# Peptides against a protein of PDB entry 8BZL: the designs that were tried, part 302

Target 1, 228 residues: chain A of PDB entry 8BZL
Amino acid sequence: SYDRAITVFSPDGHLFQVEYAQEAVKKGSTAVGVRGRDIVVLGVEKKSVAKLQDERTVRKICALDDNVCMAFAGLTADARIVINRARVECQSHRLTVEDPVTVEYITRYIASLKQRYTQSNGRRPFGISALIVGFDFDGTPRLYQTDPSGTYHAWKANAIGRGAKSVREFLEKNYTDEAIETDDLTIKLVIKALLEVVQSGGKNIELAVMRRDQSLKILNPEEIEKYV
Target 2, 242 residues: chain B of PDB entry 8BZL
Amino acid sequence: SRRYDSRTTIFSPEGRLYQVEYAMEAIGHAGTCLGILANDGVLLAAERRNIHKLLDEVFFSEKIYKLNEDMACSVAGITSDANVLTNELRLIAQRYLLQYQEPIPCEQLVTALCDIKQAYTQFGGKRPFGVSLLYIGWDKHYGFQLYQSDPSGNYGGWKATCIGNNSAAAVSMLKQDYKEGEMTLKSALALAIKVLNKTMDVSKLSAEKVEIATLTRENGKTVIRVLKQKEVEQLIKKHEEE

## One batch from the design tools (peptide; made by RFdiffusion4, then SolubleMPNN)

Design b1_p27_4_s3 (from b1_p27_4, 13 letters changed)
Fold by OpenDDE base, seed 2:
Structure b1_p27_4_s3 (fold): chain B 228 residues (1-228), chain C 242 residues (1-242), chain A 27 residues (1-27)
Amino acid sequence: as target 1 above (228 residues)
Amino acid sequence: as target 2 above (242 residues)
Amino acid sequence: SEEEEYERIAAEATEETLEAYAEKLYE
């Protein structure tokens, strides 16, 4: 009998499949998000792209809409499903409400999707966490995190993936108003945070920056090295 | 724990999907398939294992499937699963064509199937497809393209890659010999033969055991051609003379 | 059957080989 109830409570009240999905996230490479004053920055550990692989098809950071981007850690294929649904929702919102989504709105949508997969019979949880960053229409920078359980929270800074603990500890220590006083300092903070877990310096880091009223910008390696 | 090896794909305590991993392992024992992207075309080369003497030499490639006028794929893994997936690819491509009056972009076709594959890893009562695919195609957006997908629903674009038996060794050889920016279809064909000769568990490579398809552009049209046995023989002969 | 062979191969998979595949699944 296929156990139709994939995600069930243990006798002690745990949802093991959700907890195990969180372990799947830890198998992903590290991602970090930082909210600055007028900037949001995502940094990710680059998975070693195979020499013959097309880099175009390897993306840990993606745009959900013009004003929202996301980094994830965990199962790549699961992430694609979430990203696609989020993109559709962003477009639908623009069509029906005539405004772009708020970062909180789209985060809540993603979180709700994840939560449904923890409660639905015959579905396993998504094996991904996500950092969702962007700007609301009022120009406020936002950073949210969501996990396999479907929980979400707003953050000043956070990290997900295999090195998340170390990166978070670094951020807890070093995230100050002074450290994010400028866009450049904010970017530098992200790089420094990633360097706690990433070997070989800036070559293994991908950075995405979104500023107020600007589209997502992926920094090239040369631009990253300027901050190292 | 064997409990996580159930037919339903669930997470292990350490966050692994063993059924997907097992599917990938199963594919590792399938016949070798190669894909190589060139400047002027793209090719698939596949090992032909089931040479049943009684099979009418039907020009049907056992492992290479035409998907539409602009795309083809090769499969490694469970034949029945492959048939289902290749049929679905054709249906997706046809529906897109009917809806938009244009051929489906290569990556969109790949991702559409990958979403199906992923679903079979997430929904209860389903097992992962025991199939990896190589896709070759041309579209107006990116030109010639080569993709690989696995049972997880993950995919990637490649300049050259291999699936099936001895795929790791083949990929290593491809990395060594693939010349970026200088790869012609002719050189790609030669490279394919070279790699297959080393990776196939055969004493001597024969044209009967190899299927090769090329995708090129001629007069603004995509041409997908399965090489004739004689052409493959000539390629093998040339390799033996080098 | 192909299915039986699949199950056999899956059962014989080593942890090392499986881990190599697992690494491909996560980003």
Scores: peptide ipSAE 0.331, ipTM 0.732, DockQ to the pose 0.805
Fold by OpenDDE base, seed 4:
Structure b1_p27_4_s3 (fold): chain B 228 residues (1-228), chain C 242 residues (1-242), chain A 27 residues (1-27)
Amino acid sequence: as target 1 above (228 residues)
Amino acid sequence: as target 2 above (242 residues)
Amino acid sequence: SEEEEYERIAAEATEETLEAYAEKLYE
């Protein structure tokens, strides 16, 4: 008999495979998302890129569509599957509905996908959490988080991965209306939050910024150092 | 926890996929494969372990597979799994060509296979493939390329890398000797021989135990060539003289 | 078989070696 992946309730009501998938997420490097007034910012801890590895193929932040981007923590291969599905859905939505997806819509799609993988006997949960940021077609900035269980919530700011607890604690203390009053301040907030867990300053941070009516911009190291 | 050893597609309490890790360990005992990216080409060099005494003196590629006109790969791990995956790569490449009337981009082919590998780590009743691959290729988007993939379905691009037996030591040597931006195919070949000689723990490297393929561009066409035994012998001889 | 050999080797893997592989799986 083949041992099948199975997610079942324990006698005490736990879904262990989902909980264990959450542990997989904690093995990932830290990602942080912050919603500003007219900006959304993703920051990630750079995994040490091996010497001779092409950095082009190492991406923790990716675009799902022109108006939506995602950072993840956990199993890289699992993330790619989710990203691909999300991208297809974004394009499909544009074709069928003739509008880009809302950030909530694509988040819900991803969450539903994850949830299905927790309920099928023939599948294990995805070992990833994601921060999904972007702008709705009405210009509203959004930040969502998904986890392996398929739950999702909207956030002002949040973090995932190994340093998420410390980063969240920082954000809880420092996320104020004043702290996000400008785009630059919002970016600074993300950097400061990441610096709680990232060593060696800006060299180990990747930042993605999306402003209203603008495409995703990945900041170069020099641009990041301006905010450190 | 070893209690998860028999379960192919579940997380451990620590969030680990032990079957994937075990597959990677198994690959660590397979024949060594090297890939090196140069400015004017890319190469694969692989250890040949199966020397059939009854083989007619015809050199064939055991570990290096042509995928299409623009790509080749080498494999480390279970031969049967490798055959399945290399066949799938060829099918993917052909389907793309038929659909789009142009060759599949290198990274897209790699990704397509990696999605399959990933699926075998997530769907019940399946085990991970016990194979890592090195891919060499050329496309109009990125030129010469070298990729590595593992049983998890993870992949990355490389300037130089190694899979299989003593891969860590090989990678260390590559890091020391690889000159970014200055690597010619000729230099890459020499480096490959140097690294293989050390990695295979042999006092004297023999051409019969080494397979080398190069991918170059000539007159706007990709040329994939497996080096003849005599050519490999010359490379080894040159190395011994240095 | 080659497959059986690889499986045996994999089963004998140390935690240290497995952890090194595990680190490659997560981002």
Scores: peptide ipSAE 0.385, ipTM 0.774, DockQ to the pose 0.805
Fold by OpenDDE base, seed 5:
Structure b1_p27_4_s3 (fold): chain B 228 residues (1-228), chain C 242 residues (1-242), chain A 27 residues (1-27)
Amino acid sequence: as target 1 above (228 residues)
Amino acid sequence: as target 2 above (242 residues)
Amino acid sequence: SEEEEYERIAAEATEETLEAYAEKLYE
């Protein structure tokens, strides 16, 4: 069977391991990204932290640099590898170019890394999609999405993971200039989008916001409840 | 589906890594290991299945390994795989110490090994390690710590957890009896005995079948100690009297 | 061998138990 080999073309032109890696992403909890006017917001479905588990070791949203953060869906261990490589590249760029990476640059780096893992017969694809948000040095907010194939695109809003289809449908209907007119409205839009797939309201949502010239802020549960 | 039982770790049509799942299943049949975090220390308790009278007592323990002066681990799964991973942990810790002239932070050591585990799930010609680990340690950043890692390269911090045989039942018991913020090392030891007594498929818990190590701080130094058989016997006796 | 035992156990694993492990792999 062609699907038993590591990332080879089927007779009909399919890369089964890449397609199956996309299915791995769908097993992950939902993540949402929205670009506002002067804010980028990441929202994720919080996996129920087991009683007695340390919450600090369970993070679906992480900083890549001071101006870039990422949410992922799929294999947790695969995500850690990608995050670490991206962080190293962000630091390297600061040292060599003397400027922070653009959101597009680091997205392209991650995408290229993923793509290379689809070309080598000695490696399986990464089982993750990522939403990458941040600000360029000129203050422009950016949102990018990348998948296991190594493709990437810029978005106004997008979602990944199990509930991504329903969330995207919601965003397509509700993402308007009016809906993102303020930072608070943008945050509310993300929460409303997540509530399409998340049960039990704000307790199961994690939100991260990055405003222009500000560091990544993870909202606490009390702050989230104010928007619900 | 038996269709994806190949030795190569690849995705199933549903996005599953069956070889990793199989490795986790194999660990489920291994001897039970418990970890409990207390306010004044952290402990590992492990089932000893191979009681050979001819085993040289010089071994620190069958299932508990000292990694450095500030960390120890217990293993559940394939012994040969465990030996490779524990050796690698020691090497990573030593390299860090030589490079930075400070002991490696606990989570960094765990993460470094987890990256190796992950690689064995992604690269062709390799199989997942059939091993889960519990890590106990102390560092200046987070104090006493307990971590668990699995064949996927995933890890997490815990107040209390279990790996190996009947781990789900053990975790359930720990959830019921663990009192957050009030756990002393003494109470943690008692809890470990209680859980092992119920989760080990033995009629009676005996000291010869249980290994316990504690990690404490004394005079600003980490002390890792394996309990003597007599100490374990006393813990068991106390449990039976209650 | 321990490796042979590993393969035997893997072959006997139920779908229900495997699914429970699978859920731990994804975030």
Scores: peptide ipSAE 0.333, ipTM 0.734, DockQ to the pose 0.795

Design b1_p27_4_s3 (from b1_p27_4, 13 letters changed)
Fold by OpenDDE base, seed 1:
Structure b1_p27_4_s3 (fold): chain B 228 residues (1-228), chain C 242 residues (1-242), chain A 27 residues (1-27)
Amino acid sequence: as target 1 above (228 residues)
Amino acid sequence: as target 2 above (242 residues)
Amino acid sequence: SEEEEYERIAAEATEETLEAYAEKLYE
């Protein structure tokens, strides 16, 4: 059976392990990214943290560099590998090129990494999709999405994970220039989008905000409630 | 579908990694290990199943391993896999110390091993490690810490947790009795005995069947101590009197 | 920051460890 081999083409041209890795992504909690005028926002559905679990170790949003952050959906352990590789590349780029990476550059790096794992006969694909946001050195806000295949594209707004379809439908309807006119409106748009799939309101949402020429800020629950 | 129970860890049509799940199931049949974080220390408590009468009285901890001066771990699962992973932990910690002239941060050691575990779930010709670990440690960044890792390479920090046999029941008991911010090492020890008494499939809890290690700070130095059998007996006796 | 330094060290160590194991795996 061709579907049991490590990432080979089926007779009809499908890469089953890549398709199945995409199914693994759908098991992940929802993440949403929105590019505003002078802001990028990531929002994630917060997993119910076990009562005795340290919240510090439960993160779906992470910094790759000072100017780039990432949210993921899918296998947590797989994500850690990708994040670490991306962080190393960001630092290496700073050392060798003497400038921070562009958001596109680091996205392409991650995409290439994923693609290689789809082509190796000794590796399964990564079971993750990622939303990568940040600012280029020129101050341009960027949002990219990548999937297990290694495909990537630039977006105005997008979502990944189990509720991604519903969130994308919401964003397609509600993403307008007016809806992102201000930083606050952009944040509100992300929250509203997540509330399409997240139960119990703002308590189950984590938000990361990166403004132009500012560091990544993770909003606390009280700050999130102001937008709900 | 049994069709994806292949030797190689691959995705099922539903995006599942069955080999990882099976490894986790195997660990569920292993001896119980508990970890509890207190304000003044952290502890591991483990079930000792292999009490062979011919084992020399050298009470070496069978399930609790010192990793370095600031960290220890307990293991649940396949013994051979556990030995490989504990040795690797020691090597990683030693290499770090030699390279940076300071002890490896606790979480960094945990993540390094978890990356190895993850790799064994992604590379062909490899199987997942049939081992879960509890880690206790102290570092200057976060103080006392407790971590849990599984065959997937996933990990988390905990105030209290359990792996191995009846772990779900143990976790429920810990959730009920753990008082956040008020846990002393003394109370943690008592809680550990209470939970083990209920989760171990033994008629009577005995000191011979329980290993306990504590990690504390004394005069700016980490102290890892395995409790003597007499000390464990006293804890059990106290529990029976309550 | 101390946290940033920790993350850098962690990332570097993780990559080195992974590479070292990858080499051993392909031997």
Scores: peptide ipSAE 0.092, ipTM 0.653, DockQ to the pose 0.020

Design b1_p27_4_s4 (from b1_p27_4, 15 letters changed)
Fold by OpenDDE base, seed 3:
Structure b1_p27_4_s4 (fold): chain B 228 residues (1-228), chain C 242 residues (1-242), chain A 27 residues (1-27)
Amino acid sequence: as target 1 above (228 residues)
Amino acid sequence: as target 2 above (242 residues)
Amino acid sequence: MEEEKYEEIAKAATEEALEKRAERLYY
């Protein structure tokens, strides 16, 4: 049968293709998410864009809706599929339910999509993890992570990609109520966390900030340097 | 581990998609295609390898395909795969036009095909397409555009790029000589000839071995033109005199 | 001599591109 089940259990109960998809995520550049009091911040390690490449086509952070954005690590093409599906769902939800999605809702949708790709014999898992941040309609900031398995959890702060371990260790030590007391401090925390793994300082960092009742703002390099 | 090389596109233990990587390798053996974006237009230059005297229809363009009135592409890789993908591009563009009564935006057409390519890397029983494409186009959103896509379903916008044989060397040469913001279509054509002359494994570049198409705007309309052999000869001659 | 140098540059560029090929798939 050429329909060899791509994702099958090993004799010891492992889903190797899911585990290997997680290894694909580790090949991605680092992304970090931090939930502040009234802010959510995504920071990413910029991939070196070729001199002749258009930067607009190289994005690691994207909006899913006005109130939700996502950073990913892993296979870029896989990410595009997930992003597109999520965007369609966000719009569909607005039309059918007459409210924007909650961050949890859209995370669960993405997670369910990923999970289905781990269970189908005719599909490989998605080679991406995502950090999903935003605000619920009640103004509550949220941060979620999802991985290739389709698992998802809420976080105060987390990281994905090649430098995620070091960044998480930094966040575990430095994420305090005092460190996120203000929007500026929260942004600084993200930058400091990324600087643990990013070489050449603020020039190789992209930051996206979403404040309560505000749209996603991608900081320019000059704005980032003010926090370094 | 070599054992993952022969299977359906699955992850290796280290998280690699070897079948996609091997498809990219196959493209490295294809004829060279260049794309260069200028201020006043965009061009494709492609190596003609199959010049056979007994070919019944000398198609004016073997490697450059018109997709619609505002877009063209060139292909590097498996010819049969390329034909399928170029036909799909035309269908997507036509369906969009019928649905929305306006031409499909360039990037949207590229992404639509890239989603198909990606699917062939994720679904069982399918192999990656052994094709990379360069897209040139104009739309009202971004003006003149150049895109590259690969077997993975990744794509990017470029000022100048190359696919196929000696693509890495070509890109390095383009990087050295491309002047951002100052590139005219005329200078882009000269640059294309210069790079092809150095990257094609030929002792002497001839017009019969090169296809060039330009995309320009005239009187508010997109004009896609394949250069005549005489025009290409003149470009080569000019390069030899410099 | 210029042709040989170009061939060496081309070979080196190709080898480097092959090494980095896998990295292009990920972000």
Scores: peptide ipSAE 0.316, ipTM 0.768, DockQ to the pose 0.232
Fold by OpenDDE base, seed 4:
Structure b1_p27_4_s4 (fold): chain B 228 residues (1-228), chain C 242 residues (1-242), chain A 27 residues (1-27)
Amino acid sequence: as target 1 above (228 residues)
Amino acid sequence: as target 2 above (242 residues)
Amino acid sequence: MEEEKYEEIAKAATEEALEKRAERLYY
């Protein structure tokens, strides 16, 4: 029934619910991803955590697997659903294929999930974009972005959310081979990029680093301040 | 366009889910519920609005629900929705216990319900639940915990928070008076009474209008206790004397 | 004086909460 169709084409060929989901993403906190040589870095804008809120429960960067992590912008509840599905798939892949997922594989899985929610009657699109970073089994660092439509692309660096435009402009100017020559420089690049839109310095940044053959590390505020 | 206001599970042109926001608005008219985390326990304090003389006094709590031996919740919003969600919480907790032979971690229970709430915001033919919840609990991983969830399926951990009527004011008061690291259950109870006295739209705070539950650890077991009316009266009296 | 401060704080907090209600969905 037409009445049950949530996401339909307009007469001019637009999928309005997908476009509106993109607007939801733009309201989300800024997230940045950068691929270095042997490192991937995710940074997110910390919204002012209410004084009485437990910071532990406000995580915008999450592990999907040991070799893959994700940051998102948009509806947190929607993101949780995607994250849970992705985690299950990562584990299923390990059991079935006996290898960890490639970053591309899990990105494609997430993208396909999102796409289905744009085409299924009685479902609205996910109101999230995601930056997915990690290492393939061969040790190659990867960065992917996916949006509410289910599109995905590989990036050297990218940003999503409220400040994404300004951050992308910064990255376009400052992402060079020299700027990512070392792990520390790559981390500095992400911090500098976020500082374009984040007020009050390093205290309002969450930063995650995954180095080659290492687990995801969330940097504490003191560690972040060393790079500012 | 008004079409986005009436249709569930669709984004507005601005990327807003108005039905979720309207559900949150409805919760703002519900009775006040407070949660406060202390070093030695956690509490819920809820406004009791329906004092019907013919209600059998045996109803221990109108707004506070025991979920399992280690968790309780309070609800602000639509009572029927609350009943459905609290029953679901109990079922989730029980299924986990049966599967793993240990109590469900507090955050996992909260998350499981939040996934259900989220689903009601994404799938057509469903409306958001018109309910916010405060959860109190203890587990071996994080000790005493306080969570808040809303109709969107978002949740967060809190040291102190409020839902329902005048919740913003209550939260502001809690921010001023909550002493991090120094909060005892006794001080938390006093703070709860103080905040409720100021945020409830009543001329005089009475024990019949307030439900309080505490969650503590005794001899390695969680104890969930609803305060007796006399105990609440004593807390109110103490507050009036200060 | 304490009551007036609490009322002002309460009013300001309520207004802020209403404005930020939409933002809470988009963390």
Scores: peptide ipSAE 0.262, ipTM 0.721, DockQ to the pose 0.234
Fold by OpenDDE base, seed 1:
Structure b1_p27_4_s4 (fold): chain B 228 residues (1-228), chain C 242 residues (1-242), chain A 27 residues (1-27)
Amino acid sequence: as target 1 above (228 residues)
Amino acid sequence: as target 2 above (242 residues)
Amino acid sequence: MEEEKYEEIAKAATEEALEKRAERLYY
């Protein structure tokens, strides 16, 4: 059976291990990203944390650099590897180029890393998709999505993980220039989109906001409830 | 479907890593290890299974390993895999100390090993490590800490947790009896004995079958102490009287 | 009565943990 080999083509031209890695992404909780006018917002479905577990160690959103953050869906351990590599590259870029990475640059780096793991013998694909958001040096807000294949695209809004289909359908209907006219409206759009798939309202949502010329802010539950 | 179970580091059609899941199942057959975080310290309690009369070496600790002056761990799973991983932890900690002239932060040591574990789930020709670990430590960043890691390379911080045999039951008991913010090391020790007494497949809990280590701070130094058999016996006796 | 309750809790917890094991790998 051709699907047993680590990322080889089937007779019909499929890379089954890549397709199966995409199925691994669907087992992850939902993440959504929205690009506003002067804001980027990541929203995620919180994983149910065990009562005795430290919530600090359960993160779906992480900073890659001061101007870039990422949400992922899929294998947690795989995500950590990608995050670490991306962070190193962001720092390396600052040292060599003397400027922070563009969001596109770091996305392309992550995509290339993923692609190599689909083509290298003896490696399985990464079982993660990522939403990468941030600001370029010129102050332009950006949103990118990557998948296990190493494909990436720029988006106005997108979603990954278990509820991604429903969230995307919502965003396709509700993402308008009016809906992102203000920072608050953009945040509200993300919350509404997540509420399509997340039960029990704002308590199960984590939001990260990056505004132009500001650092990443993770909203506390009380701040989230103001938008619900 | 059995067709995907035989190869390491491949996804099933459903996006599952069965070899990792099976490694986690294998750990369920290992001796029970508990970790409990208190306000004034952290402890590990582990089942001692290898009580052979012919063992020449009086091991003070079979399942609890000192990693450095500020950290210790306990292991559940394949002994040979555990030995490799505990040695690697010591090497990582020592290399960090030599490089930076300060002890490695607890979470960084845990993460470094978890990256190794993850690699054994992604690179072909390798199998997952059949080991879960509990880590206890102190550092200047977060104070007393308890971590758990599994064969996937995933980890988490905990107030209290369990790995090995009957771990799910133990965790449920800990959830019921653990009082957040009010846990002293003394109360944590009592809780550890209570949970072990119920989760170990023994008719009577004895001091010879239990290892306990505590990590505390005294005069600005970390103290890792393995309890003497007499001390453990006293804890068991106290539990039986309650 | 407390021992029986703990055994039931233990059994239920074990069954639940087995079912949720795969879910622990993903986020």
Scores: peptide ipSAE 0.300, ipTM 0.763, DockQ to the pose 0.225

Design b1_p27_4_s4 (from b1_p27_4, 15 letters changed)
Fold by OpenDDE base, seed 5:
Structure b1_p27_4_s4 (fold): chain B 228 residues (1-228), chain C 242 residues (1-242), chain A 27 residues (1-27)
Amino acid sequence: as target 1 above (228 residues)
Amino acid sequence: as target 2 above (242 residues)
Amino acid sequence: MEEEKYEEIAKAATEEALEKRAERLYY
């Protein structure tokens, strides 16, 4: 059965391991990204942290550089590998080019990394999709998505993980120029989108905001509740 | 379907890594290991299954390993895999110390090993490690710490947790009895005995079947101590009197 | 009574943990 070989084409042209990696992503907690006018926002569904678990060790939103952050859905251990490599590349770029990476550049790097893992018979695909947000040096906000295949696209708004369909449907209906007119409205849009699939309100949402020329800010639960 | 059970760690049609799940199942049959974080220390308590009279007691700990001056771990799962991973932990810690002239932060050591574990789930021709670990440590960044890692390369920090046989039951008991902010090392030791007594499939808990290590700070130094059998006996006796 | 309660809790926790084991791999 061709479905058992590490990332080979089936007779009908399918890469089953890539498709199955996409199924792993669908089991991940929901993540949403929205590009505003002068803001990018990432929101993720908090898994119920076990009562005795340290919350600081459960991070779904990670900085790649001062101007770029990433949320993911899928295998956490796989994501850590991608994040670490992306961070190294961001630092290398700063040293060699003397400028921070563009969001597109680092997205392409991550996409290329993922693609290589789909072409090597000695490796399985990464079981993650990622939302990559940030600002280019010119101050332009960007949002990109990558999947296990290594495909990437630019988005105004998107979602990944188990609730992605419902969140995308909400965003398709509610993403307007008016809905992103202000930073606060953009944040509110992300929260509302996540609340389509997250139960029990703001306590189960992690939210990260990056504004132009500002560092990544993770909102605390009290700050999130102000937008609900 | 049984078809994905026997091959290299690949995704199932449902996006599952069955070989990783099966490695976790194998760990469920291993002896119980507990970790509890207290305000003034952290402890590991582990079940001893191989009480052979001919085992020279010179091996202080069957399941608890000192990693460096500031960290120890306990293991549940395949012994050979555990030996490889504990050796790697020591090497990583030593390399860091040599490079930076300071001890490796606890979470960084855990993460470094977890990246190795993850690699064994992603690269062809390799199987997952059949081992979960509990890590106890102290560093200047976070103080006393307790971590758990599994065959997937995932890890988390904990106030209290359990791996191995009856781990879910133990975790449930810990959730009920663990008092956040009020846990002393003394109370943590008592809690460890209480939980082990209920989760170990033994009629009576004996000091011979339990290994306990504590990590404390004394005069600005980390002290890792394996409790003597007499000390464990006293803890058991105290529990029986309550 | 306390032992039976712990056994029930233990059994329920074990069943839940087995069911959720796969989910712990996915975040």
Scores: peptide ipSAE 0.221, ipTM 0.678, DockQ to the pose 0.236; fails the geometry check

